# Peptides against a protein of PDB entry 8YR4: the designs that were tried, part 178

Target 1, 309 residues: chain A of PDB entry 8YR4
Amino acid sequence: PRGSPALQLVVLICLGLMGLERALNVLVPIFYRNIVNLLTEKAPWNSLAWTVTSYVFLKFLQGGGTGSTGFVSNLRTFLWIRVQQFTSRRVELLIFSHLHELSLRWHLGRRTGEVLRIADRGTSSVTGLLSYLVFNVIPTLADIIIGIIYFSMFFNAWFGLIVFLCMSLYLTLTIVVTEWRTKFRRAMNTQENATRARAVDSLLNFETVKYYNAESYEVERYREAIIKYQGLEWKSSASLVLLNQTQNLVIGLGLLAGSLLCAYFVTEQKLQVGDYVLFGTYIIQLYMPLNWFGTYYRMIQTNFIDMEN

## One batch from the design tools (peptide; made by RFdiffusion4, then SolubleMPNN)

Design b2_p24_4_s2 (from b2_p24_4, 20 letters changed)
Fold by OpenDDE base, seed 5:
Structure b2_p24_4_s2 (fold): chain B 309 residues (1-309), chain A 24 residues (1-24)
Amino acid sequence: as target 1 above (309 residues)
Amino acid sequence: DLLLKLIKEMLEQAQSIVEKRLEE
């Protein structure tokens, strides 16, 4: 927002809060590791109680493991509402200005309500894409990079490699399978619109249908259209389950490989019991936003398709 | 500034997509 120093400050605060969320994602597993180590060493109650209290406080700031429901995330989302409104208004005004620059012939050939609906869909799609990129894509990529660096520096290089391969494979499969699913979703949406149009046309011609006693015929045609739609819906939904299961398998294999390697190094006294718990906790924390990544990537594609329509 | 540039680029891309679609 070049014109408002107040909105620029809000953006900077939101970026600072995003950085704090990334720090919390690293600190929470570390404090949990420390608790496990202190319990194993039979440390004095005062040290244990302080570490547990600090962990619970950090976990409150981070949220219930999903990262999206934490106090810091909620505060960031609250502050971003003004920036989102500014961006939405700017896009809407740009579209409206462009519509006024278009030829009279263009306006006479189109229904004003259709043009406004296209403009509203375009504005919503752009604002949704921006919010998704800033709050979900960039932070998730940052957490992956931070994770690779952390495990490569503080653990054996093999842990960093496992995380890198697991996350790279996860992202690649998510993109490829989501592009494949987009075909089924487009076909489903086209059939939904066609089914709805047939229902509307039948109801608008109700008098004619009644005059010819064709009610049973129209109901049967509508049933056939629903069955055809449900066949496409099933393909879309089944492809989503396949995506989620493929993602779960990739994370499960990465967790298995890393957990076995951690357990081996703990038996060799090269790592502590807390390090095993840290690895498992951190991988699960990386998985949670990535599970949403497939849903959000679909939201992006929907917004692009809705911006193309 | 980077976020503002990214927002600007996304707005320009969005505008270009909307313009292309409004020309269709």
Scores: peptide ipSAE 0.005, ipTM 0.320, DockQ to the pose 0.021; fails the geometry check
Fold by OpenDDE base, seed 1:
Structure b2_p24_4_s2 (fold): chain B 309 residues (1-309), chain A 24 residues (1-24)
Amino acid sequence: as target 1 above (309 residues)
Amino acid sequence: DLLLKLIKEMLEQAQSIVEKRLEE
């Protein structure tokens, strides 16, 4: 944000908190590993209790991962409210200024309420996209890279390769299936608008419909429009289930391959029991923000489609 | 890179849609 040193400081603090979240995403699994190892070794209660307390505290700071209700994430979200408001206001003023630069002929051809609705949708979409990119996409990519580096350095190159292949396949399939779903969603929204328009036109022409006793005909046309809409809605919803299931399968296969490899190395005494638990915990932790990625990407596409309409 | 390109294309499309809707 240009012009406010206070908001620039808040952005820097938010970036620092994002860095802290990345550190917590590595530390939490490490402390959980250490608990499992201490339990396996029958370590003294004082060491175990300290490690458990530290783990629970770190878990409180982290929460459930990126986009969770963790303390650091909540503090970041709280501090970001002012930056979001500044960005929203700046976009609104830019749109409003541009609307005033447009010709009188353009303004006379459009309803003021439609113009304001387009401006509000535009502002919400841009601000939502920027917030999503900064707080969900970039951090998730960073966590994947950190994960690949961590597993490659501390376990074996094979673990880093499994994580790389799993996450690359997951991201690629998420993008491809989501682009495929966009077609169904656009068709659904177009049919919804057409169904609503028919209902409005029928109600506006109520006197004419009554005069010709065409009520049954209008109801049947509306029924056919609803059936067409529901057919498209089903395709949209079914495509979402397919996306979620595909994502679940990719993560499940990655978890299976890595867990089997970890178990094998534990049996060979190259890794400890805690390292098996660390791998599983870390993969599940990477999955949580990625599952939200599919939801937010849909929200983004919705906002784009809602800007096109 | 593909995700960054897709994000960039989506941002450019958003900007282009906003710009086109503002030019129309």
Scores: peptide ipSAE 0.007, ipTM 0.334, DockQ to the pose 0.023; fails the geometry check
Fold by OpenDDE base, seed 4:
Structure b2_p24_4_s2 (fold): chain B 309 residues (1-309), chain A 24 residues (1-24)
Amino acid sequence: as target 1 above (309 residues)
Amino acid sequence: DLLLKLIKEMLEQAQSIVEKRLEE
């Protein structure tokens, strides 16, 4: 934010906290690995107690992963409120100033309440998109890259390849299936608007409907419109289930392949039991933010459409 | 929480749209 050194400092602190979250996402699985290895080796209580205490402290800082109620994520979200408010206010003032620069003919052709609603949607869309890009997209991509590097360096290149293929396939299928699903959602929304328009037109013309005793005919037409809407709603909902199932299948296959490979290397004494637990824990941590990626991608696409309109 | 907040903001926007449409 230009003009406030205090808000610039808050942004820098938030970026530092984001970096800390990335470090925690790697450290928490490592410490959990170390606990499992120390337990397997029957290590001294003092070493185990220190490692467990350190793990619990790191887990408190991290929470349940990206989007969880961890201390660092909560602190980041708290500090970001002031930056968000500044950004929203700046966007609102820019939109409001632009609305005052528009011609009288433009204002006479539009209802003030509709213009304000468009301005509010525009502001929320820009602020929401910025927050989503900074706090979900960029961190998730960073965690994937860090994961590929970590598994390639400390395990075997095969683990890095499995994570790369799994995440690339997950992202690609999420985009492709979401774009395919958007057609059904647009058709549903169009039919919803048409069904509502028919209901409004029938109610506005209620005197004419009553004069011709056509109430049963209008009810039947409305029923047909509802059935048509529900058919499109079913396609939209079923396509969401298909997306979720496809995502679950890709992650499940990646987890299966990597877990079997890790188990094999543990049996060959190339990896420790803790490394198996690390792999499973890290994949689950990567899955948590990605599970929402399809929902967020749709929100971004909707927000872009709402900004263009 | 951010998803719940986005869902809540979407629900509050949907509710505000429904309330504004019920006041008309």
Scores: peptide ipSAE 0.000, ipTM 0.297, DockQ to the pose 0.013
Fold by OpenDDE base, seed 3:
Structure b2_p24_4_s2 (fold): chain B 309 residues (1-309), chain A 24 residues (1-24)
Amino acid sequence: as target 1 above (309 residues)
Amino acid sequence: DLLLKLIKEMLEQAQSIVEKRLEE
């Protein structure tokens, strides 16, 4: 934001907080590992109590990971309100200025309420897209990369490879299935609009329908349109279930492979019991934001389409 | 608008389901 040094500082603080969240996402599993190791080794209570207290404090800062109600996330969200308001206002003013630069012929062909609705959609789409990219997509990708690096450096390279393959497959399948699903969703939306248009047309022509005693015919046409809509809605909903199930299977297989490998290395005394717990905790932690990735990707695509219109 | 509203309602429902599951 060029016009306010205070807002620039807030953006920098928010970026710093995002970096802190990434660090917490690594540290929390490490401290949890250390607790498990200390418990296994029957370490003195003072060391255990300190590590537990530190873990709980870090967990309070982190919350449940990306998109959680953690203190750092809440503080970031709070500080970002002003930046979002500034961005929204700037986009609204740019759209409004652009609307005033458009030809009189363009304005005469459109209703003022439709123009305002387009402006509001445009503003919402840009601000929504920015928020989803900055706070959901980019952090999730960063956490995956950090995870791969961490497991490759501090575990065996095989763990980094498993995480890489699992996350790459997960993301690829999420994109492919989401793109496939988008066709069903577009068809559903088109049929919904057609069903509504038919209902509106029938109601606007109410006098004509009454004159010809055609109420039963119009009701049957509307029923057929609803059935066709529900068939597309079912396909859209079923495709979502298929996406979620596919995602769960990929994560389940990755968790299985990595957990078996961890357990094997623990039996060979190459890893500690805490490292097994760390792996499981970290994979689940990476999965939580990824579960929403298909939703974010759809929202991003929708916002792009709404910006192009 | 209604699709955005439906998406918003579905997101609010999903959030309410997640909040309910976090309260359980």
Scores: peptide ipSAE 0.000, ipTM 0.332, DockQ to the pose 0.022; fails the geometry check

Design b2_p24_4_s3 (from b2_p24_4, 18 letters changed)
Fold by OpenDDE base, seed 5:
Structure b2_p24_4_s3 (fold): chain B 309 residues (1-309), chain A 24 residues (1-24)
Amino acid sequence: as target 1 above (309 residues)
Amino acid sequence: SLLLELIKKMLEIAKKIVEESLER
């Protein structure tokens, strides 16, 4: 934020907290591995108790993984409220200034309430998109990169390759299937608006409908519009289920391949039992933000469609 | 393609906002 050193400091603290979240995402699986190894080796109670206590404390800070309400994530979100308000206000003022620079002919052709609604949607869309990119997309990509590096350095290079291929395929399919789904969603939204407009027009003309005793006819027209909407809604919802199942299959295949390979290396005494648990835990932690990625990508597309109108 | 360009443009805007926020 230009001109406010206090808000710049808050941004730096938030970036530091984001870095801490990334460190916790690596440390939590490592401590869980260490607990499993200490239990397998029948280590002394004092060492086990200290490792368990440290794990639980780190897990409290993490809050259950990416997208969960951990202490560090909540603190970051709390501090970011001021930055978000500053950004929102700046975008709103820029849109408002731009609206005042537009020709008188543009303003005379539109209702002031529609212009304000477009401005509010535009501001919310830009601010929501920016917050999503900074807090969900960038951290998720960072966790994937950190994961590939970690598995390539501390495991066999094959584990790093499995994670790379799985995540690359997941991201590519998520983008392609979501772009395909956008067509069904646009068609659904246009039909929803048309159905709502018909209902409003029928209710505004209530006296005319009563005069002609046309109530049954208006109800049947509304029913036909609802059936047409539900046909498009079904296509949109079915396409979302298809996306989620495709994502689940990619992660499931990656987890299967990596778990079998890890189990094989444990039987060959090249890896410890704790390493199998670490791999499974880390892949599940990578999956959690990616499951939200489909929902957030949909939110981005909504915001862009709302900015185009 | 359009979404990648939009993400890239938004990343450039976010980077510019962050750079402008760090330079002042």
Scores: peptide ipSAE 0.008, ipTM 0.385, DockQ to the pose 0.037
Fold by OpenDDE base, seed 1:
Structure b2_p24_4_s3 (fold): chain B 309 residues (1-309), chain A 24 residues (1-24)
Amino acid sequence: as target 1 above (309 residues)
Amino acid sequence: SLLLELIKKMLEIAKKIVEESLER
């Protein structure tokens, strides 16, 4: 963004808001802990009411985590619209200039409508990928690191280790299962395109099909193509359910191990009841953006396939 | 892995976009 100091300022403000979101992700669980501790101690109403009001205000600013309707996230998204438009226009102009550098033979072999559709897909894909990396992947990794540091310093090294192992296993399984799913999705998309091509060819040759009374034969070929497509679609959908279930199991095991350890330390009076609630709240808060990671990784791969075409 | 290369390439592109954005 060399030519606009206003856009540079907007980027700096967006980075500042991202830093504020990371701070809120730590503060919200801390204030929720403090409420539970104050309730357990039967603290005076004035202290409790102030802490609850502060928590609700911080929760309004935060929202439900990455992709939630939190005030700070919405303000960041609003300010980022101009940066996104600038980036999209820059990518579109770069693609357009590259298309003009391509040989006349390349242009004569392709329909102008296909070239424009490839350019639009490429622009949307690159801009979508960049926005996803900056606003979802990097912040989620930062929250995991902050979480490991926080639990290691304020609880015990064992809590930091549980979070580290849980999140490392979660990320690794998400990557491996998503790479495995990509094969099924590519096969599904190839079969969808082949099924559509057959339907279009049959309809374009309608007069010939009618002349030979081959309508029943074309319908049966189309049925077979649909059945093959549905078999691949089922594998793709079933693999998504398996991913989600695997992710849920990893988080469930991490939550179980950490919650049992926290409960044990509360019984030994090393931790307070609020610390148990903090741990559970923070793990669930880390899970929310990660649950979407599989969907977004699929979007990344789609956008990459759309850029390779 | 293809993913690590992809992430690295996207990080390099993002870094290049950010550097080109800061140098201007």
Scores: peptide ipSAE 0.006, ipTM 0.380, DockQ to the pose 0.036; fails the geometry check
Fold by OpenDDE base, seed 3:
Structure b2_p24_4_s3 (fold): chain B 309 residues (1-309), chain A 24 residues (1-24)
Amino acid sequence: as target 1 above (309 residues)
Amino acid sequence: SLLLELIKKMLEIAKKIVEESLER
């Protein structure tokens, strides 16, 4: 945000809060581990109560992890409203200025309502793309990297390798299957638009349809268009189920391999019972934002296409 | 490769937005 030191400070505070969220994503599982270890060791009530209170406080700050509505995330979102409004207004004014620089011939060929709709789509696409990159994609990738480093340093290199392979395979399959399913979604959207266009054309020609008693024919054409749409919708929905199932299998296999290895090291007294709980909690916490990654990737792709247009 | 190129392009776009936000 150029020209406003106040907004620059708000951006720096938001970046600091994002760093705090990354720290909380590591600390919350650690404190939960410590509670399990203290319970296993039958530690004094005062130590246990302090650790539980600290955990609940950290969990209140974190919420459910990345993409959840914890206190820090809510505070960040609240502070970011002013930055988003400034960015949106700046993009909108740049688009509006550019529209005024365009030739009279371009304006005469377009309806004012279409021009405004293009400007609104452009502003929404840029602002949307920025928000998804900064608040969803980058933090999720950072949490994965932090997770790999943490498990490699504090557990064993094998745990870091399992998390690395699981997350890399998950991301790769999510992208490949999302790109594959985008074909079905595009076909569905094209057929939806064609079905809507047929309905609009039939309604605009209502007098002609009545004059020729062609209502039954128009209804049948609309039925055929709906059936064709539903066939494409089914393919789109089935491809989403396949994506979700593939993601679930990858996470399930990673969780199985890591949990078995962790249980083995606990039996060898190389790890504590709390470390088993830490591993499971941390993997589930990494999975939570990744479940939405395919939606974020698609939204980024849509906003990018809407910005190029 | 395509994801790394997309991330690299997004990083280059973000870097261009940041550089265009630093040059003005």
Scores: peptide ipSAE 0.006, ipTM 0.377, DockQ to the pose 0.036; fails the geometry check
Fold by OpenDDE base, seed 2:
Structure b2_p24_4_s3 (fold): chain B 309 residues (1-309), chain A 24 residues (1-24)
Amino acid sequence: as target 1 above (309 residues)
Amino acid sequence: SLLLELIKKMLEIAKKIVEESLER
């Protein structure tokens, strides 16, 4: 943000907090591993109590698991409000300036309320997209990369490969199935608009429909439009279930392969029992943001379509 | 795919907005 050193400092603090969140995402599973190892070794109560207290404190900072947002994430979100407001205002002023540069013919052909609604949608879409990319997409990709590096260095190259293949397949299938699904959603929305337009037209021409006793005909035509809509809605909803099931299957297979490999290495005394728990905890932790990736990808696509209009 | 190009364009726009926000 040019011209406000205070906002630049807030951006730097937010980036630092994002880095801290990434560190917490690695540390929390490590401390949980350490608790399991200390319990297995029957370690002294003082060491166990300290490790548990530290874990709970780190978990409070991280959040997650129980649907609670972490303290660090909440603090980041709070600080980012000022940056978001600055960005929103800047985009809104740019759109408003651009609207004033448009030809008089463009303004005369459109209702002022429609122009403002387009401007508001454009501003919301750009700011929403930016916030989403910075706070959800980039951090999730960073956590995946950090996870691959961590498992490759501290476990075995095979674990890093399993995580890499699982996450790459998950992302690829999520993109491909979401693109395929978008066709059904567009068809559904088009049919919904056509069904609404028909209902409005029939109601506006109510007197004419009454004059010709055509109520039964209009109701049957509306029923046919609803059935056609519901057929498209079913395809859209079924495609979402298919996406979720495909995602669940990929994560399940990755978790199975990695858990079996980890269990095998524990039986060979190459890994500790805590390392098995760490792997499972870390994979589930990576899955939580990824489950939202398909929703987020749809938000991106919607916001981009709204920005092109 | 149209969506990979869309993601690339959005990443480029986000990068430009971040760069413009850091340069100012």
Scores: peptide ipSAE 0.006, ipTM 0.369, DockQ to the pose 0.038; fails the geometry check

